Peptides against a protein of PDB entry 6MBK. Designs and how they scored, part 41

Target 1, 240 residues: chain A of PDB entry 6MBK
Amino acid sequence: GFEMVNFKEEGFGLRATRDIKAEELFLWVPRKLLMTVESAKNSVLGPLYSQDRILQAMGNIALAFHLLCERASPNSFWQPYIQTLPSEYDTPLYFEEDEVRYLQSTQAIHDVFSQYKNTARQYAYFYKVIQTHPHANKLPLKDSFTYEDYRWAVSSVMTRQNQIPTEDGSRVTLALIPLWDMCNHTNGLITTGYNLEDDRCECVALQDFRAGEQIYIFYGTRSNAEFVIHSGFFFDNNSH

## One batch from the design tools (peptide)

Design b1_p20_1_s1 (made by RFdiffusion4, then SolubleMPNN; from b1_p20_1, 7 letters changed)
Fold by OpenDDE base, seed 1:
Structure b1_p20_1_s1 (fold): chain B 240 residues (1-240), chain A 20 residues (1-20)
Amino acid sequence: as target 1 above (240 residues)
Amino acid sequence: MRELLSPEEWKKLKEEIAAK
């Protein structure tokens, strides 16, 4: 019912291959296809995760490292997804000096600087961990872990992470949702949720989409930019 | 970040859709 397309202005997105009616369940993604904190724990990152308190406390960082490990793994199941991710982002972590100076008069500047500082600290910490921790020896990141790598992964997770229930529904965890997160944004109502009975993310159409039209979703009450500025990666025990 | 409805909210929404 849809296909991945590189649109002229929006970049990658989803295009309808048939007419989709409003409120039609047109897209679902089973848990097994998601990149989650749990899948990170079950990956090559698992041994290190079990020994590092920051990875355990901050699911978003765990996802970032999971993303990096999978990117560096040629046989990763998520390679097709990872290849669709932007190589760079419009997040504060990518701001140039002039952009930062422009924001100096805004209320957002404090959060921007905090993100920058925290990300740098996190990188320094994990660089040391990767170089010295026994369980890091087999990570594909061992000899290739740059700040640019970390910045990219953090920004990827920051812009695409979602809260979903655990398998038993007792808690919430963080996930990247392949295919679904390729939908570009429009104003409207949230039309995505998690079906625990079938253990899958589900999306119903926000509106009618004709064959050949791009499929849009509503990301939420905050724009991605606003969300990144206000709820980005902080080096605390808070996961968003 | 992209927002999802809670499982409870989602179930309710789907029920409402089905009731139309």
Scores: peptide ipSAE 0.619, ipTM 0.955, DockQ to the pose 0.681
Fold by OpenDDE base, seed 3:
Structure b1_p20_1_s1 (fold): chain B 240 residues (1-240), chain A 20 residues (1-20)
Amino acid sequence: as target 1 above (240 residues)
Amino acid sequence: MRELLSPEEWKKLKEEIAAK
């Protein structure tokens, strides 16, 4: 009922291939197709995850490394998804000196500096871990791990991560949701949720979409940029 | 961040849709 299209002004998005009615369940993504903290644990990153306290404590960092490992793996199941991700982001981690100066008059400046410093410190830490830890030897990024790689991965996760329930519904975990996150944003109501009975993410149409029209969803009350500025990096208590 | 409804809210919404 839809296809991925590169739109002139908005970049990649989803286009309806048939008429879709408002409130119609038009898109679903089973758990097995998601990139989650759990899939990270079950990947080549698993042994290192089990030995590194920071990866265990911060699910967003675990997802970032999962993303980097899969990107570096030619046969990764998620290659088609990863190739659709932006190569760079318009977020504070990518700000030039002049852009940072414009933020000096705002309340966000402290958070921006803190995020930048924390990201740099995390990179330095994990660079050492990757070079010295025995369980890092099998990682495809062993000999290719730059700050630019890390910045890209954490920015990708910060802009696209979602909270979803665990399999038993008792806790929340973090996930990237392929295909669904290709939808661009419009104002409205949240029309996405998780169906625990069928173990899948589901989306109903916000409005009628005719064949050939772009499909939009409402992301929530905050933009990706606002989320990055205000949320920064946090410890994931649910990953333990 | 892209937000999702909770499983409970989602179930309720789908029931409301189905009742129309």
Scores: peptide ipSAE 0.621, ipTM 0.955, DockQ to the pose 0.679
Fold by OpenDDE base, seed 2:
Structure b1_p20_1_s1 (fold): chain B 240 residues (1-240), chain A 20 residues (1-20)
Amino acid sequence: as target 1 above (240 residues)
Amino acid sequence: MRELLSPEEWKKLKEEIAAK
């Protein structure tokens, strides 16, 4: 019913291959295809995760490292997804010096500096962990863990992480949702949820889409830019 | 960031859709 397309101005998105009616369930992603904190625990990162208090405490950082490990793994199941991710982001972590100067007169500057400081501190911490921890020796990123790598992973998770229920529905966890998160944004209502009975993310069409049209979703009341600026990657309470 | 409805809200929404 849809295909991935690289649009000239919008980047990657989804295009309808048939007519899709409003409110039609056109897209679903089973839990096994998601990148989650649980999949991070079950990956090559698992042994390190089990012994690092920061990875255990901050699911978003766990996802960032999971993303980096899988990116560095040629045979990773998620390679097709990872290859669709932007190489750079419009996040404060990518702001140039002149852009930061323009923000000095705004309230946003405080959040930007906080993100810079926290990200730098996290990188420094994990650089040491990766260099010294026994369970880090087998990580694909052992000899290639740069600040740029970490910045990219943090920004990827910051812009694309979602709250989903655990398998038993008793708690919430964080996930990246491949394929679904390729949908670009339009104004409307949230049309995505999690089906616990079938253990999958589901999306219904916001409106009618004709064959050949791009499929859009509503990301929520907060834009990615607003979330990135105000929430920061390091705030556990603002998992989105 | 992309927001999802809670499982409970999602179930209700699908029921409403099905009832149309």
Scores: peptide ipSAE 0.621, ipTM 0.956, DockQ to the pose 0.694; fails the geometry check
Fold by OpenDDE base, seed 4:
Structure b1_p20_1_s1 (fold): chain B 240 residues (1-240), chain A 20 residues (1-20)
Amino acid sequence: as target 1 above (240 residues)
Amino acid sequence: MRELLSPEEWKKLKEEIAAK
């Protein structure tokens, strides 16, 4: 009922191949297809994860490294997904001087600087870890771990991470949701949830989409500042 | 971060949809 399309201004997105009615369950993604903290633990990253407190404490960083490891693995199951990710982002980590200057008059500037500083520190930390930790030797990124790599991975996770339930539903964990996260953002209501019975992420259509139309979802109720910081979006008419 | 409804909220929503 949909196909991946590279839209000029929005990058990759989903386009309806048939008419989709509002509230129709048109998309679902089983847990096995998700990139999660758990899948990171079960990957080549697992041994390092088990011995690094930061990876254990910060699921988003675990996902970032998981993403980098899988990107560096030609046989990774997630290669098709990874190839759909933007090469660069409109997030603060990629801001140029003029963009930073623009933000100086906003309340977001402190968060932007903090994010940059934290990311740089994280990179420095993990660069050392990757160079010195025994379990890092098995990582496919061992010989290729630049700040640009890390910035990309962190930005990818920052913009696309989701909270989902653990398999038993007792806790929440972080996940990247392939296919679903290709949907670009529009204003509306949250129309995605997790079906524990079938162990899959599910999405119902926010509105009617005609064949040939791009399928949009609502990413959540956020301020414009939060969108800029976390998603790289800015909507002048954000009603939420 | 993108937002999802909780499993409980999601279940309720689907039930509401199905009831239409």
Scores: peptide ipSAE 0.626, ipTM 0.956, DockQ to the pose 0.961; fails the geometry check

Design b1_p20_1_s2 (made by RFdiffusion4, then SolubleMPNN; from b1_p20_1, 9 letters changed)
Fold by OpenDDE base, seed 5:
Structure b1_p20_1_s2 (fold): chain B 240 residues (1-240), chain A 20 residues (1-20)
Amino acid sequence: as target 1 above (240 residues)
Amino acid sequence: MRELLSPEEWKALLEKIKAK
């Protein structure tokens, strides 16, 4: 009932191929198609993950590395998804001089600088890990891991990560939700959740969409930029 | 971030939709 389209000025989005009624379950994504901390653990990153406490403690970083590893893997199942991701973001890590200058008059500047420092420290740490750790030898990042790569991956995860239940529903984990997260934003109500019985993310239509119309969702009350500024990186409390 | 409803909220929403 929908297709991926590259919209002018909006980038990639979803377009209805038929009339979709409000509240209609039009989109679902099974767990097996999600990029999760669990899929990261089960990937080429797994051995390193099992021995690096930071990866274990910070699911968002695990996802970032998962994303980078899959991007560097030509045969990755998620290549089509990864190719739809922006090459840059409106996150503080990408702020230009004018944007930073604007923030100098606010307390937000301290958060931005903190995020810059934290991200740089993380990069430096993992650069060393990738270069020296035995379990990093098989990673596609071994010979190519730049700050730009890390910045991109971190920003991708921070802007698109979602909390979903674990398979048994006992905990929450982090996930990137391919296809679904291509929906661009409009004002409204959150219309996405996780169906544990069917083990899939589900989305119902926010409103009626006619064939040919772009399908929008409501991202939530906070913008991606606001979330990144205030939340930064966080530790996964479920890992300990 | 693209937020999801909690599982409980989602279940409630689905039930509400089904009831219509």
Scores: peptide ipSAE 0.607, ipTM 0.952, DockQ to the pose 0.663
Fold by OpenDDE base, seed 1:
Structure b1_p20_1_s2 (fold): chain B 240 residues (1-240), chain A 20 residues (1-20)
Amino acid sequence: as target 1 above (240 residues)
Amino acid sequence: MRELLSPEEWKALLEKIKAK
């Protein structure tokens, strides 16, 4: 009922191939297709994850490294998804000096600088880990781990991470949701949730979409930009 | 970041949709 399209102004998005009615369940993504903290633990990153306290404490960082490892793996299941991700982002980590100056004297500037500081510290830490830790030797990024790589992965996760339940529903975890996260934003109501019985993310149409129209979703009460600025990738025990 | 409804909220929403 939909297809991936590169739209002129909005980049990649989803276009309806048939008429979709409001509240119609038009999209679902099974857990096995998600990039999660659990899939990170079950990947080549698993051994390192099991021994690094920061990866264990910060699921978003675990996802970032998972994303980097999968990107560096030619046979990764998620290659088609990864190729749809932007190469650059409008996150504070990509702000130029002039953009930072523009935010000067705002409350946001403090969060921006915090993101810079934390991201730089995290990179330095993990660069050392990757160079010295025994379980990092087989990581596909062993010989190529730049700040730009880390910045990209962090920004990817920062803008696309979602909170979903664990398989047993007892806890929450973080996930990237392929295909679904290609939907661009419009104002409205949240129309996505997780169906534990079927173990899948589900999305119902926010409104009627005619064949050929772009399918939009509502990202939430805060814009991505606002969320990134205020929540970011802070180094604390908060996985969100 | 994109927000999802909680599983409970989602279940409730689906039930409402089904009831229409």
Scores: peptide ipSAE 0.605, ipTM 0.951, DockQ to the pose 0.678
Fold by OpenDDE base, seed 2:
Structure b1_p20_1_s2 (fold): chain B 240 residues (1-240), chain A 20 residues (1-20)
Amino acid sequence: as target 1 above (240 residues)
Amino acid sequence: MRELLSPEEWKALLEKIKAK
């Protein structure tokens, strides 16, 4: 019913291969295909996760490292997904000096600086952990963990992380949702949810889409830009 | 971030769609 397409101006997106009617369930992603905190625990990162308090406390950081480990693993199940991710992002972590200077006149500068500071601190911390912790020895990123790697992973998670229920529905966890997150944004209503009975993320069409049209979703009331500026990887704001 | 409806909200929405 759809295919991944690289659009010239919008980058990767989904295109309908047939007519899709409004409210039609056209896309679903089973839990086993998601990158989650749980899958991070069950990956090569698991042993380190079990012994690092920051990874345990910060699910988004766990996802970032999970993403890095899988990217560095040629045989990773998620390679096809990872290859679709942007190489760079329009996040404060990628702002040029002139952009930062411009922001000095705005209220956003405090959040931007906080994000820079926190990210740098996190990198420094984990660089040391990766260099010294016994359970880091077998990580594929052991000898190639750069700030650029971390910045990319953090930005990937920051822009694409989602809250989903745990398997038993008792709690929420964080997930990257492959394929679905390729949908670009339009104004409308949220048309995605999690079906606990079938244990899958589900998306219904926001509107009618004809064959050949790009499929859009509504990301929510907060834009990615707003979220990135105001909701970085902060220790006191791990709820998102 | 992309927001999802809660499982309860999602169930309600699906039921509403089915009822049409």
Scores: peptide ipSAE 0.610, ipTM 0.952, DockQ to the pose 0.694
Fold by OpenDDE base, seed 3:
Structure b1_p20_1_s2 (fold): chain B 240 residues (1-240), chain A 20 residues (1-20)
Amino acid sequence: as target 1 above (240 residues)
Amino acid sequence: MRELLSPEEWKALLEKIKAK
């Protein structure tokens, strides 16, 4: 009932191929298609994950490395999804000197500097890990791991990560949701949730969409930029 | 970040939709 389209002003989005009624379940994504901390553990990253405390403690970093490993794998199941991701982001990690100077007059400057310093420190740490750890030898990124790669992956996860339940519903984990996250934003109500019985993400239409119209969803109360500034890096308290 | 309803909230919403 929908297709991927590159819109002139908004970039990639979803367009209805038929009339979709308000509250109609038009989109669902099974767990097996999601990029999650669990899928990272079950990937080529698994052995390193099991030995690195930071990867275990920070699910967003685990997802970032999962994304990098899959991007570097030509036969990855997620290649079609990864190719739709932006190559650069309008996040503090990409701010130019003039943008940083402008922020010096705001309260956000301390958060921006903190995020930048933390990201740089994390990169330095993992660069050493990738070069020296035995379980890093099989990673496709071993000989190609730059700060730009890390910045991109962290920014991709920060802007697109979602909280979903674990398979048993007892805990919360992090996920990237392919196809669904291509929907652009409009004001309204949250119309996406997780169906544990069917083990899938589900989305109902916010309004009527006619064939040929772009499909929009409401992302929530926080913009991606606001989330990056305010959320920083979260430690997964449930990883212990 | 894109937000999702909790599983409980989602179930309740779907039930309301079906009741209409």
Scores: peptide ipSAE 0.602, ipTM 0.951, DockQ to the pose 0.676

Design b1_p20_1_s3 (made by RFdiffusion4, then SolubleMPNN; from b1_p20_1, 7 letters changed)
Fold by OpenDDE base, seed 2:
Structure b1_p20_1_s3 (fold): chain B 240 residues (1-240), chain A 20 residues (1-20)
Amino acid sequence: as target 1 above (240 residues)
Amino acid sequence: MRELLSPEEWKKLKAEIAAK
């Protein structure tokens, strides 16, 4: 019912291959296809995760490292997904000097600088961990872990992470949702949820889409930019 | 961040859709 298309201005998106009616369940993604904190634990990162307090405490960082490990793995199941991700982002971590100078007149500058500092600190920490920890020796990142890699992964997670229930529905975890997150944004209502009975993310059409039209979804009330500024990779104990 | 409805909210929405 849809196909991946590279739109010139919007990057990758989904295009309808048939007419899709409003409120039609047109897209679902089973848990097994998601990149989650759980899949990170079950990956080559698992042993390190089990011994690193920061990875355990910050699911978003765990996802970032999971993303990096899978990107560095030629045989990764998620290679097709990872290849669709932007190489750069409009996040504070990518702001140029002029953009930062412009922000100096705003209250946002404090958050931007905090994000820079935190990201740099995290990188420095994990660089040491990767170089010295026994369980890091088997990571594909061992010989190639740059700040640019970390910045990219962090930004990817910041912009694309989603809260989904655990398998038993008792808790919330973080996930990247392949295929679904290719949908570009439009104004509207949230039309995506998680079906615990079938253990899958589900999306219903926001509106009628004709064959050949791009399929849009509403990302939520927070703009990606606002979220990135405010939901920095801060060690917030309250992110349950 | 892309937001999802909770499982409960999602169930409710689907029920509403089905009732139309």
Scores: peptide ipSAE 0.623, ipTM 0.957, DockQ to the pose 0.701
Fold by OpenDDE base, seed 1:
Structure b1_p20_1_s3 (fold): chain B 240 residues (1-240), chain A 20 residues (1-20)
Amino acid sequence: as target 1 above (240 residues)
Amino acid sequence: MRELLSPEEWKKLKAEIAAK
């Protein structure tokens, strides 16, 4: 019912291959296809995760490292997904000097600087961990872990992470949702949820889409930029 | 970040859709 297409102005997105009616369940993604904190625990990152309090405390960082490990793994199941991710992002971590200078006149500057500071600290911490921790020796990123790598992974997770229920539905966890997150944004209502009975993310069409049209979803009430600024990878400094 | 409805909200929405 849809295909991945590189659109001129919007980059990769989904295009309908048939007419899709409003409220039609056109897309679902089973849990097994998601990149989750649980899949991170079950990956090559698992041993390190079990020993590192920051990875355990911050699921978003766990996802970032999971993403990096899988990217560095040529046989990763998620390679097709990872290859569709942007190489850079419109996030504060990628702001140029002029953009940061412009923000100095705004209330957002504090959050931006906090994000920079936290990200830099996290990188420094994990660089040391990767270099010294016994369980890091088998990580595919052992000899290639740059700030640019970390910035990319953090930004990827920051812009694409979602809260989903755990398998038993008792708690929430974080996930990247392949295929679904390829949908670009339009104004409307949230039309995605999790079906616990079938253990899958589900998306119904926001509106009618004709064959050949791009399929859009509504990301939520907050803009990506606003969310990124206010919901970044913040951690308590006392956690070190 | 992309938002999802809660499982409860999602179940409700799907029920409403099915009722149409």
Scores: peptide ipSAE 0.619, ipTM 0.956, DockQ to the pose 0.676
Fold by OpenDDE base, seed 5:
Structure b1_p20_1_s3 (fold): chain B 240 residues (1-240), chain A 20 residues (1-20)
Amino acid sequence: as target 1 above (240 residues)
Amino acid sequence: MRELLSPEEWKKLKAEIAAK
């Protein structure tokens, strides 16, 4: 019912291949196809995760490293998804001098600098971990872990992470949702949720879409930029 | 971040859709 298309102005998005009616369940993504904290634990990152308190405490960082490890793995199942991700983002971590100067007149500048400082500190920490930790030796990142890589991964996660229930529904975890997150934004209502019975993310159409039209979703009340500025890095308080 | 409805809200929405 849809296909991935590179739109000239909006980049990658989804296009309807048939008429889709409003409220029609047109897209679902099973848990096994999601990039989650759990899939990170079950990946090559697992041994390091089990011994690093920051990875355990910060699911978004775990996802960032999971994303980097999978990107560095030619045979990764998620390669097609990763290749659709932007190479750069409009997040504070990518702000140019002019953008930073503009923000200097706003209260947001403190948060931007704080995020930048925190990200740099995290990079320095994990650079050392990757270089020295025994369980990091098998990571495909050992010889190619740059700040740019980390910035990209963190920004990718910050802009695309979603809260979904754990398999048993008892807790909330973080996930990247391939294919679905390619939908670009429009104003409306949230039309995505998680079906625990079928263990899949589900999306119903916000409106009628004709064959050939781009499929849009509503991301929520906060912009990705606002989310990144205000949320920074989240600690998983439910790890206990 | 792209927000999802809670599982409860999602069930409710689907039920409402199905009732139409």
Scores: peptide ipSAE 0.623, ipTM 0.957, DockQ to the pose 0.672
Fold by OpenDDE base, seed 3:
Structure b1_p20_1_s3 (fold): chain B 240 residues (1-240), chain A 20 residues (1-20)
Amino acid sequence: as target 1 above (240 residues)
Amino acid sequence: MRELLSPEEWKKLKAEIAAK
């Protein structure tokens, strides 16, 4: 009922291939197709994850490394998804000197500097881990791990991560949701949820869409930029 | 971040849709 299209002004999005009615369940993504902290644990990253306290404590960093490992793997199941991701982002980690100078007049400057320093420290830490830890030897990024790689992965996760329930519904975990996250934003109501019985993410149409029209969803009350500044890095206290 | 409804809220919404 839809296809991926590169729109002139909005970049990649979804276009309806048939008429879709408001409130129609038009899109679903099973758990097995999601990039999650659990899929990271079950990947080539698993052995390192089991021994690194930061990866265990910070699910967003675990997802970032999962994304980097899969990007570096030619036969990765998620290659088609990864190739649709932006190569650069309009996040504070990509701000140039002039943009930072402009922010010096705002209250956001302290948060931007904090995020930048934390990201740099994390990179330095994991660079050493990748070079020295025995379980890092099998990672496809062993000989190619730059700050630019890390910045991209962190920014990808920060802009696209979602909270979903665990399989038993007892806790929440972090996930990237392929295909669904290609929908561009419009104002409205949240029309996406998780169906635990069928173990899938589901989306119903916000409005009627005719064949040939772009399909939009409402992301929520916070912009990606505001979320990055406000939320920073999530620390999962349950890792202890 | 793109927000999702909770599983409980989602069940409720789908039930409301089906009742229409």
Scores: peptide ipSAE 0.622, ipTM 0.956, DockQ to the pose 0.675

